# Ledger of designs, part 2: peptides against a protein of PDB entry 5K2M

Target 1, 273 residues: chain A of PDB entry 5K2M
Amino acid sequence: MRIGITYTVLRREEMAIKERAGEFGEVVMLHEDDLLFPGNYDLDVVIIRNVSHFKALYTARLFESEGIPTVNSSRLIFEAGDKLFATLRLAGKVPVPEWKAALSEGGALRVPDSLGYPLVSKPVFGSWGRLLAKVNDRDSLEAVLEHRKWMKNPLYGIHYFQEFVEKPGRDIRSYVIGGEFVGAIYRYSNHWITNTARGGKAEPCSDPEVEELSVKAWEAFGEGALAIDIFESEKGLLVNEVNPNMEFKNAARVTGADMAGKLVEYAVEVAKT

## One batch from the design tools (peptide; made by RFdiffusion4, then SolubleMPNN)

Design b1_p16_3_s2
Fold by OpenDDE base, seed 5:
Structure b1_p16_3_s2 (fold): chain B 273 residues (1-273), chain A 16 residues (1-16)
Amino acid sequence: as target 1 above (273 residues)
Amino acid sequence: TTDDPELIEELKKKYE
């Protein structure tokens, strides 16, 4: 078994994946600078750990074009890594925050007619709570939309909104790999953005409802390794988003779950399929 | 994930 690992930065996650992969076969570390296509890669599977969503997507697709399966697949990275596309998958299977998408400023201005205020504006790509805006009123909405006009990336012209969910000072991040629930954590923050990348404390989450919901959320995509962000709301658990390029350092530390091992095991399974 | 070059650079520095 020859396992490739693509990466931008050798983070703790990549180090753990490398170490665990070594127990299953020969590991080939592939920095972004090492990747040229078409190539003659002698690999049975590639674990995609590029930091960039788009580089991860294209890297996965390029390996797939050479008959080498990837974890995650380019399809999964594409669908799960886009907040709107992810919502489209999730909404058919699990409760999600009320959402609206608009393809123009004029359309976006009508979003409050259905969602009301406050609402949250999100870019369809990106992570770590970047460019999230809590929009409390019409003036704020207009400001966000005005700023979007000056952003050069055309994807900023896709307007994705959610209802603002009042959370109990925390959210939940769960991990599902190959359809198996691996673990979950609470992420605490006094800010409405609870991402641990912004200094939130993590604690273990042991809730059967979270486990069940997480698996269902994964089933909406039907493959791969996903981190799942879940909100605790007055109307119950809501699946906010998923991440096909998961960070798990904090979750692994807090839960003791072998997330790197589970990812490698899944990759080996994919290689054999 | 991030496609922000500055954040990627910061991340690189963190793990050098």
Scores: peptide ipSAE 0.437, ipTM 0.928, DockQ to the pose 0.831
Fold by OpenDDE base, seed 3:
Structure b1_p16_3_s2 (fold): chain B 273 residues (1-273), chain A 16 residues (1-16)
Amino acid sequence: as target 1 above (273 residues)
Amino acid sequence: TTDDPELIEELKKKYE
């Protein structure tokens, strides 16, 4: 068994994946600078750990074009890594925050007619709470839309909105790999944007409802390794988003779950299929 | 994930 691992930065997660992969076979570390296509890669499977969503997507697709399966697949990265596309999958299977998408400023200005205020404006790509805006009124909406016009990336012209969900000062991040629930954590923050990357506290989450919901959310995609972000709301649990390129160092530390091992085991399974 | 080159460079520096 030859396992490739693509990466941008050798983070704690990549180190753990490398170590565990070595127990299953030969490990080939592939920095982004090593990736040229078409190539002659002698690999049974590739674990995709590129930091960039788009680089991860294209890397996966390129390996697949050479007959090498990837974890995650390019299909999964494409659908799960885009907030709108992910919402389309999730909304058919699990509760999600109310959402609207508009393709123009004129359309976006009508979003409050359906969702009301406050709203949350999100880009369809990116992470760590970047470019999230709480929109409390018409003036704020107009300001956000005006700013979007000056952004050069055409994806910023895709207007994705959610209802503002009141959270109890925390959110939940769960992990499902190959359909198996691996673990979950609470992420605490005093800000309406909860993200451990910004210095939030993490604690273990042992809730059977979270486990069940997480598996259902994974089933909306039906493959791969996903981190799942869940809100605790007055309406119950809501699946906010999924991440096909998960960070898990804090979750692994807090829960003791072998997330790196589970990811490698799944990759080995994929290689044998 | 991030596609911002500047943030990627910062991340690289953090783990060097």
Scores: peptide ipSAE 0.451, ipTM 0.931, DockQ to the pose 0.787
Fold by OpenDDE base, seed 4:
Structure b1_p16_3_s2 (fold): chain B 273 residues (1-273), chain A 16 residues (1-16)
Amino acid sequence: as target 1 above (273 residues)
Amino acid sequence: TTDDPELIEELKKKYE
């Protein structure tokens, strides 16, 4: 078994994955600088750990073109890594925050007619709470839209909005790998954006409802390894988003769950399929 | 994930 691991930065997650992968076979670390295609790679599976969503997506597709399966697959990265596309998958399977998408400024200006204020504006790509905006009024909406016009990436012209969900000072991040619930944490923050990358504290979450919902959310995609962000709302649990390139160092530390091992085990299973 | 070069560089520095 030859396991490739693509990466941009050797983070704690990548170190853990490397270590665990070594128990299952030969590990080939592939920094982004090592990736040239076509390359005729001698690998049974590749674990995709590129920091960039797009680099991860293209890397996965490139390996797939050579007949090498990836974890996650390019399909999953594409669908789960885009907040709007993820919502499209999730909305038919699990409760999600109310959302609207607009493809123009004119369309976006009509979003409050249906969702009201406050809104949350999100870019369809990116993580760590970057470029999230709580839009409390028309002036703020106009400002966000104006700023988007000056952003270089055309994807910023895709306007994705959610209702603002009042959270109890925390959210939930769960992990499902290969359809198996691996663990979950509470992420605490006094800010409406709850993210451990921004200094939020994490605690274990042991809730059967979270586990069930997490698995259902994963089933909306039907493959791979996903981190799932869940809100505790007045309406109950809502699946906010998923991440096909999960960070798990905090979750692993807090829960003791072997996230890296489970990921490797799944990759090995994929390789054998 | 991030495609922001500055954030990527920051991340690199963090793990050097």
Scores: peptide ipSAE 0.450, ipTM 0.930, DockQ to the pose 0.777
Fold by OpenDDE base, seed 1:
Order: C-alpha cells, then structure tokens, then sequence
Structure b1_p16_3_s2 (fold): chain B 273 residues (1-273), chain A 16 residues (1-16)
C-alpha cells in the first residue's frame, strides 16, 4: 500500500496522519510545491490535507484524473466545503438553521422578510469565522452588502444567510469518518462565534443524540471524513456546517480518539475499493 | 481551511 499525503503546512494533524499511515504502508509526503500534473504518481490513495479549500479541491480532482482515489474526494470537498452546497445536502436529512440565499443585493435586502432579525451573513467559503456578520437591522445589512460589492472574489456576490441561533455559550464539533462516529467536543466562547481557532476552549462531548445526528449528517454526503458543527438551540440540535478538511488536534487531545488512525484506515479502505 | 495567502504565510511561520 502506497499512501500519498498532500499538505501545505506540516501541522500536528499531518504529522499524526503521516505516523499512522506508516503503519499501513509506504508513505509519500507531497508538499504543494511537489504537485505537478499530469504526473506519474505511483500511489494507491491520497489523503488531501491542503490548507486551501480550492487547492484541496483541485488537487483531489487532479489525482482522480490519474485514476488515484482521494480522501476526501473532489466531489465531497466541493459539496461539503461550500456552506450553501452543504446546506442543500443537509437540509433534506437533518435539522439545520433557517437559511436564505440571494444572488443580488436586491434579493439580499428581502432576506429579513423571511428570516427576520437578527440574522447571520456568511461567505459560502472560508473558515475560522472570517467574514461572519451578525446583522441586527437594516442599516447593518446595507453595510455588509455594500462592503461585499468591493470584494474582488465573485463568490462574495453569493449571499448566504442564516437565522441567528442563540447558543449556550458553546457549540459542538463532531467527527465522522467512513460513516463511523469518532468523537465530539464542546467549543466554548464568550462571543457568538464559538470557534476554538479564535481562543475557544474545548471539552469532551458525550451525547448519544449528538452521535446519532452526526452520523445522519454524514449520510447526507455518504462518503469521506467530515467534521460537523452542531448548535444547541431552543429548537434542539441543529447542524450548522461540515468541514471536509478537518482540524482535529484539539479534539484528539481532549477526547483521546484516534482520529488520524481512523482517517488512514478509511483511506486504506478507499484504496481497496 | 483558508485561501488567504497572508494567513497561510502566518501559518507556515507558526510551524517553522
């Protein structure tokens, strides 16, 4: 078994994946600078760990074009890594926050007619709470939309909104790999954005309802390794988003779950399919 | 994930 690992930065996650992959076969580390296509790669599977969503997407697709399967697949990265596309998958299977999408400023200005205030504006791509805005009123909405007009990437013209969900000072991050629930954590924050990358604290989450919901959320996509963000709301658990290029160093540390091992095991399964 | 080149560079520096 020859396992490729693509990466931008050798983080704790990539080190752990490398180490565990070595137990299953030969490991080939592939920094982004090493990736040229078309190429003659002798690999049975590639684990995609590029930091950029788009570079991960294209890397996966390029390997697939050479007949080499990837974890995650380009399809999964595409659908799960876009908040709107992910919502489209999730909404038919699990509870999600109320949402609206608009393709123009004029359309976006009508979103409060359905969602009311406060609402949350999100870009369809990106992580770590970047460009999230809690919109409390019309003036704030107009400001967000005005600023979006000056952003260079045309994807900022895709307006995605959610209802604002009141959370108990935390959210849940769970992990499902190959359909198996691996673990979950609470992420605490004094801010309405509860991302551990912004200084939040992580604690273990042991809740059978979270486990069941996480698996169902994964089943909406039907493949790969996903981190799943879940809100505890007055309406119950809501699946907010998923991440097809998950960070897990904090979760692994807090839960003791072998997330790197589970990822490698799944990659080996994919290679044998 | 991030597609911000400045943030990627900061991340690289963090793990040097």
Amino acid sequence: as target 1 above (273 residues)
Amino acid sequence: TTDDPELIEELKKKYE
Scores: peptide ipSAE 0.442, ipTM 0.929, DockQ to the pose 0.831

Design b1_p16_3_s3
Fold by OpenDDE base, seed 5:
Structure b1_p16_3_s3 (fold): chain B 273 residues (1-273), chain A 16 residues (1-16)
Amino acid sequence: as target 1 above (273 residues)
Amino acid sequence: TTDDEELIEELKKKYE
């Protein structure tokens, strides 16, 4: 078994994945600078750990074009890594925050007619709470839309909005790999954006409802390894988003779950399929 | 994930 691992930065997660992969076979570390296509890669599977969503997507597709399966697949990265596309999958299977998408400023200005205020503006790509805006009123909405006009990336012209969900000072991040629930954590924050990368504390989450919902959320995609962000709301649990390039160092530390091992095990299974 | 080059560079520095 030859396992490739593509990466941008050798983070704690990549180090853990490398270490665990070594127990299953030969590990080939592939920095982004090492990747040229078409190539003659002698690999049974590639674990995609590129930091960039788009580089991860294209890397996965390029390996797939050479007959090498990837974890995650380019399909999954594409669908799960886009907030709107992810919502489309999720909405058919699990409760999600109310959302609207608009393809123009004029359309976006009508979003409050359905969602009301406050609402949250999100880019369809990106992570770590970047470019999230809590929009409390019409003036704020206009400001966000105006700023979007000056952003160069055409994807910023895709306007994705959610209802603002009042959370109890925390959210939930769960992990599902190959359809199996691996673990979950609470992420605490005093800010409406909960993210451990922003100094939030993490604690274990042991809730059967979270586990069930997480698996269902994964089933909306039907493959791969996903981190799932869940909100605790007055309406119950809501699946906010998923991440096909999960960070798990905090979750692994807090829960003791072997997330790196589970990921590698799944990759080995994919290789054998 | 991030496609922000500046953030990636910061991340690289963190793990040097």
Scores: peptide ipSAE 0.359, ipTM 0.911, DockQ to the pose 0.816
Fold by OpenDDE base, seed 3:
Structure b1_p16_3_s3 (fold): chain B 273 residues (1-273), chain A 16 residues (1-16)
Amino acid sequence: as target 1 above (273 residues)
Amino acid sequence: TTDDEELIEELKKKYE
């Protein structure tokens, strides 16, 4: 078994994946600078750990074009890594925050007619809570839309909005790999944006409802390894988003779950399929 | 994930 691991930065997650992969076969570390296509890669599977969503997507697709399966697949990265596309999958299976998408400023200005205020503006790509805006009124909406006009990436012209969900000072991040629930954590923050990457505290989450909901959320995609972000709301648990390029260092530390091992095991299974 | 080159460079520096 020859396992490739593509990466941009050798983070704690990549180190753990490398270590665990070594127990299952020969490991080939592939930095982004090493990736040229078409190539002659002798690999049974590639674990995609590129930091960039788009580089991860294209890397996966390029390996697939050479007959090498990837974890995650390019399909999964594409659908799960875009907040709007992910919402489209999730909404058919699990409760999600109310959402609207608009493709123009004129359309976006009508979003409050449906969602009301406050609402949240999100870019469809990216993570770590960047470019999230809590929009409390018309003036704020106009400001966000005005700023988007001056952003050069055309994807910023895709206007994705959610209802503002009042959270109990925390959110939940769960992990499902190959359909198996691996673990979950609470992420605490004094800010409405909860993210441990921004200095939030993590604690273990042991809730059967979270486990069940997480598996259902994974089933909306039906493959791969996903981190799942869940809100605790007055309406119950809501699946906010999923991440096909999951960070798990805090979750692994807090829960003791072998997330790296589970990821490698799944990759080995994919290789054998 | 991030596609911001500046943020990626910062991340690289963090793990050097």
Scores: peptide ipSAE 0.380, ipTM 0.917, DockQ to the pose 0.808
Fold by OpenDDE base, seed 4:
Structure b1_p16_3_s3 (fold): chain B 273 residues (1-273), chain A 16 residues (1-16)
Amino acid sequence: as target 1 above (273 residues)
Amino acid sequence: TTDDEELIEELKKKYE
């Protein structure tokens, strides 16, 4: 078994994956600088750990073009890594926050007619709470839209909005790998954006409802390894988003779950399929 | 994930 691991930065997650992968076979670390295609790689599976969503997506597709399966697959990265596309998958299977998408400024200006204020503006790509905006009024909406006009990436012209969900000072991050629930954490923050990458505290979450919902959310995609963000709302649990390129350092630390091992085990299974 | 080069560079520095 030859396991490739693509990476941008050798983070704690990548180190853990490398270490665990070594127990299952030969590990080939592939920094982004090493990735040239076509490359005729001799690998049974590649674990995609590029920091960039798009680089991860293209890397996965490039390996797939050479007949090498990836974890996650390019399909999953594409569908899960885009917040709007992820919402489209999730909405048919699990409760999600109310959302609207607009493809123009004119359309976006009508979003409050249905969602009301406050609402949350999100880019369809990116993570760590970047470019999230709580839009409390028309002036704020206009400002966000104006700024989007000057952003270089055309994907910023895709206007994705959610209802603002009042949370109890925390959200939930769960992990499902190969359809198996691996663990979950609470992420605490006094800010409406809850993210441990921004200094939020993480604690273990042991809730059967979270576990069940997480698996259902994963089933909306039907493959791979996903981190799932869940809100505790007045309406109950809502699946906010998923991440096909998960960070799990904090979750692994606080839960004791072998996230890296589970990921590698799944990759090995994929390799054998 | 991020495609922001500045954030990626910051991340690199963090793990140097």
Scores: peptide ipSAE 0.376, ipTM 0.914, DockQ to the pose 0.779
Fold by OpenDDE base, seed 1:
Structure b1_p16_3_s3 (fold): chain B 273 residues (1-273), chain A 16 residues (1-16)
Amino acid sequence: as target 1 above (273 residues)
Amino acid sequence: TTDDEELIEELKKKYE
């Protein structure tokens, strides 16, 4: 078994994946600078750990074009890594926050007619709470839309909104790999954005309802390794988003779950399929 | 994940 691992930065996650992959076969580390296509890669599977969503997507697709399966697949990265596309999958299987999408400023200005205020404006791509805005009123909405006009990437013209969900000062991040629930954490923050990358603390989450919902959320996509963000709301648990290129160092530390091992085991399974 | 080049560079520096 020959396992490739693509990466941008050798983080704790990549180090752990490398170490565990070595127990299953020969490991080939592939930094982004090493990736040229078409190439002659002698690999049975590639674990995609590029930091960029788009680089991860294209890397996966390029390996697939050479007959090498990837974890995650380019399909999964594409669908799960886009907040709107992910919502479309999730909404068919699990409770999600109410949402609206608009393709123009004029359309976006009508979103409050349906969802009311406050709203959350999100780009369809990106992470770490970047460019998230709590929109409390019309003036704020107009400001967000005005700023979007001056952003160069055309994807900023895709307007994705959610209802603002009141959370108990925390959210939940769970991990499902190959359909198996691996673990979950609470992420605490005094801010409405609870992402641990912005200084939130993590604690173990042991809740059977979270486990069940997480597996169902994964089943909406039906493959791969996903981190799942869940809100605790007055309406119950809501699946907010998923991440097909998960960070798990904090979750692994807090829960003791062997997330790197589970990821490698799944990759080996994919290689044998 | 991030596609922000500046953030990626900062991340690289963190792990140097």
Scores: peptide ipSAE 0.374, ipTM 0.915, DockQ to the pose 0.861

Design b1_p16_8_s1
Fold by OpenDDE base, seed 2:
Structure b1_p16_8_s1 (fold): chain B 273 residues (1-273), chain A 16 residues (1-16)
Amino acid sequence: as target 1 above (273 residues)
Amino acid sequence: SLDPEEVKEIEEYFKK
């Protein structure tokens, strides 16, 4: 078996994936600079680890066009990597924060009529809480909308809002690969954006409700490897978002779960299908 | 999530 691994930066995750993939066959590391299409890639499966959502999406689709399956698939990356599209999938299966989408400034200005304040403004794409804004009032909403007008990417004209969820100084990140719950962590932060990338601490999360909810969230998409962000709210557990390009260094370290191995095993299964 | 150093590396990559 020949396993490709596409990557932007050789992170600890990619190193672990490489190592585990080596147990199953020949590993071909493919930096973004190495990728030209169409190409003659002799691979049975490709694990997509490009950092950029769009690069990951297009890379996956390009390999698929050559008959090489990817983990994750371009479909999954597309649907899960867009916050709005992910919400649409999730909302049909699991509890999610209340949300509204608007396609104009005028529409966006009416969002508080439904959701009230405070709101969270999210771009439909982006990582690590980039361009997340807590919108406490009308003035803040107008400011966010004004700034969005001047952003070059037309996707910033898609106005996605959630209710602000009061969290107990942490959130949950779980991991589901091939429908199997692999593990979960609490991510602690004093900031309303709980992300370990911003210096948050991680602790193991062993909660059967989290496990069940995580699997259900994964089932909304029905394939691949997902990190799932869950909020502990006054209303119970809410699935906030999913990530089809999961970072798991901290989670693997904290839980001891073999996330890299599980990902590789799933990729091998995909290759055999 | 990435640590701050990893984030910096990624940001530097995308600035090119």
Scores: peptide ipSAE 0.014, ipTM 0.567, DockQ to the pose 0.742
Fold by OpenDDE base, seed 4:
Structure b1_p16_8_s1 (fold): chain B 273 residues (1-273), chain A 16 residues (1-16)
Amino acid sequence: as target 1 above (273 residues)
Amino acid sequence: SLDPEEVKEIEEYFKK
């Protein structure tokens, strides 16, 4: 078994994946600078760990074009890594925050007619709560829309909004790999954005409802390794988003779950399919 | 060179 691992930065996750992969076969570390296509890659599977969503997506597709399966697949990265496309998958299977999408400023200005204020503006791509805006009023909405007009990437012209969900000073991040629940954490923050990348603390989450909901959320996509962000709301648990390029350093540390091992095991299974 | 978004993601990661 030859396992490729693509990466931008050798993080703790990539180190753990490399170490665990070494137990199953030969490991080939592939920095982004090493990736040229078409190429002659002698690999049975590639674990995609590029930082950029787009680089991860294209890397996966490029390997797939050469007959090498990837974890995650380009399909999964595409559908799960886009907040709107992910919402479309999730909304049919699990509770999600109320959402609206608009394709123009004029459409976006009508979003409060249905969602009210406050609402959350999200780009359809991006990590770490980047460019998330709590929109409290019309003036704030207009400002966000104005700024989007001047952003160069046309994807910023896709207007995705959610209801603002009041959270109990935390959210939940769970992990499902190959349909198996691996673990979950609470992420605490005094800010409405609870992402641990912004200084949040993590604690273990042991909740059967979270486990069940996480598996159902994964089933909306039906493959791969996903981190799942869940809100505790007055309406109950809501699946906010999923991440097909998951970070798990803190979750693995806090829960003791072998997330790297589970990811590698799944990759080995994919290689055999 | 990394895209500005990639740089920010990396920077945010290492702030943990």
Scores: peptide ipSAE 0.016, ipTM 0.554, DockQ to the pose 0.104
Fold by OpenDDE base, seed 5:
Structure b1_p16_8_s1 (fold): chain B 273 residues (1-273), chain A 16 residues (1-16)
Amino acid sequence: as target 1 above (273 residues)
Amino acid sequence: SLDPEEVKEIEEYFKK
């Protein structure tokens, strides 16, 4: 078994994955600078750990074009890594925050007619709460839309909105790999954007409802390794988003779950399929 | 190359 691991930065997650992969076979670490296609890569599977969503997506697709399966697959990265596409999958299976999408400023200006205020404006791509905006009123909406006009990436012209969910000072991050629930944590924050990368505390989450919901959310995609962000709301649990390039350092530390091992085991299974 | 903001986010990640 030859396991490739593509990466941008050698984080604790990549180190853990490398270590665990070594138990199953030969590990080939592939920095982004090492990748050139087409190539003759002698690999049975590639674990995709590129930081950039798009680099991860294209890397996965490039390996797949050479007959090498990837974890995650380019399909999963594409669908799960886009907030709108992910919502489309999730909405058919699990409760999600109320959302609207608009393809023009004129359409976006009508979103409050359905969702009311406050709104959350999200780019369809990005991580760590980047470019999330709480939109409390019409003036704020107009400002966000105005700024989007001057952004260079055309994807910023895709307007994705959610209802603002009042959370109890925390959210839930769960992990599902190959359809199996691996673990979950609470992420505490005094800010409306809960992110452990921004200094939030993490605590174990042991809730059967979270486990069930997480598995259902994963089933909306039907493959791969996903981190799932869940809100505790007045309406109950809501699946906010999923991440096909999951960070799990904090979750592994807090829960003791072998997330790296589970990911590698799944990759080995994919290689054998 | 990563976007400068992405670099910053990564750096913040490593500080934890």
Scores: peptide ipSAE 0.016, ipTM 0.561, DockQ to the pose 0.113
Fold by OpenDDE base, seed 3:
Structure b1_p16_8_s1 (fold): chain B 273 residues (1-273), chain A 16 residues (1-16)
Amino acid sequence: as target 1 above (273 residues)
Amino acid sequence: SLDPEEVKEIEEYFKK
């Protein structure tokens, strides 16, 4: 078994994946600078750990074009890594925050007629809460739309909105790999954007409802390894988003779950299929 | 989540 691991930055997750992969076969670390296509890669499977959503997507598709399966697949990265496409999958299986999508400023200005205020503006791509805006009124909506108009990337012209969900100072991040629930954590924050990268505390989450909901959310996609972000709302648990390029160092530390091992085991299974 | 140093490394990479 020859296992490739593509990466942008060698993080704790990539180090753990490398270590665990070494127990199953030969490991080939592939920095983004090492990737040229078409190539002659002698690999049975590639674990995709590129930081950029688009680089991960294209890397996966390029390996697949050479007959090498990837974890995650380019299909999964495409559908799960776009917030709107992920919402379309999730909404058919699990509760999600109320959402609207608009393709023009004129359409976006009508979103409050359905969602009301406050609402949240999100880019369809990106991580770490970048360009999330809590929109409290018409003036702030107009400002967000004006700024988006002058952004160069045409994807910023895809207007994705959610209802603002009041959270109890935390959110939940769960992990499902190959359909198996691996673990979950609470992420605490004093800000409405809960992100542990901004100094938030993580604690274990042991909730059967979270486990069940997480598996159902994974089943909306039906393959791969996903981190799942869940909100605790007055309406119950809501699946906010999924991440096909999961960060798990804090979750692994807090829960003791072997997330790297589970990811490698799944990759080995994919290689044998 | 990434720590501030990891974020900086990522940002520097994407500026190249």
Scores: peptide ipSAE 0.015, ipTM 0.561, DockQ to the pose 0.626

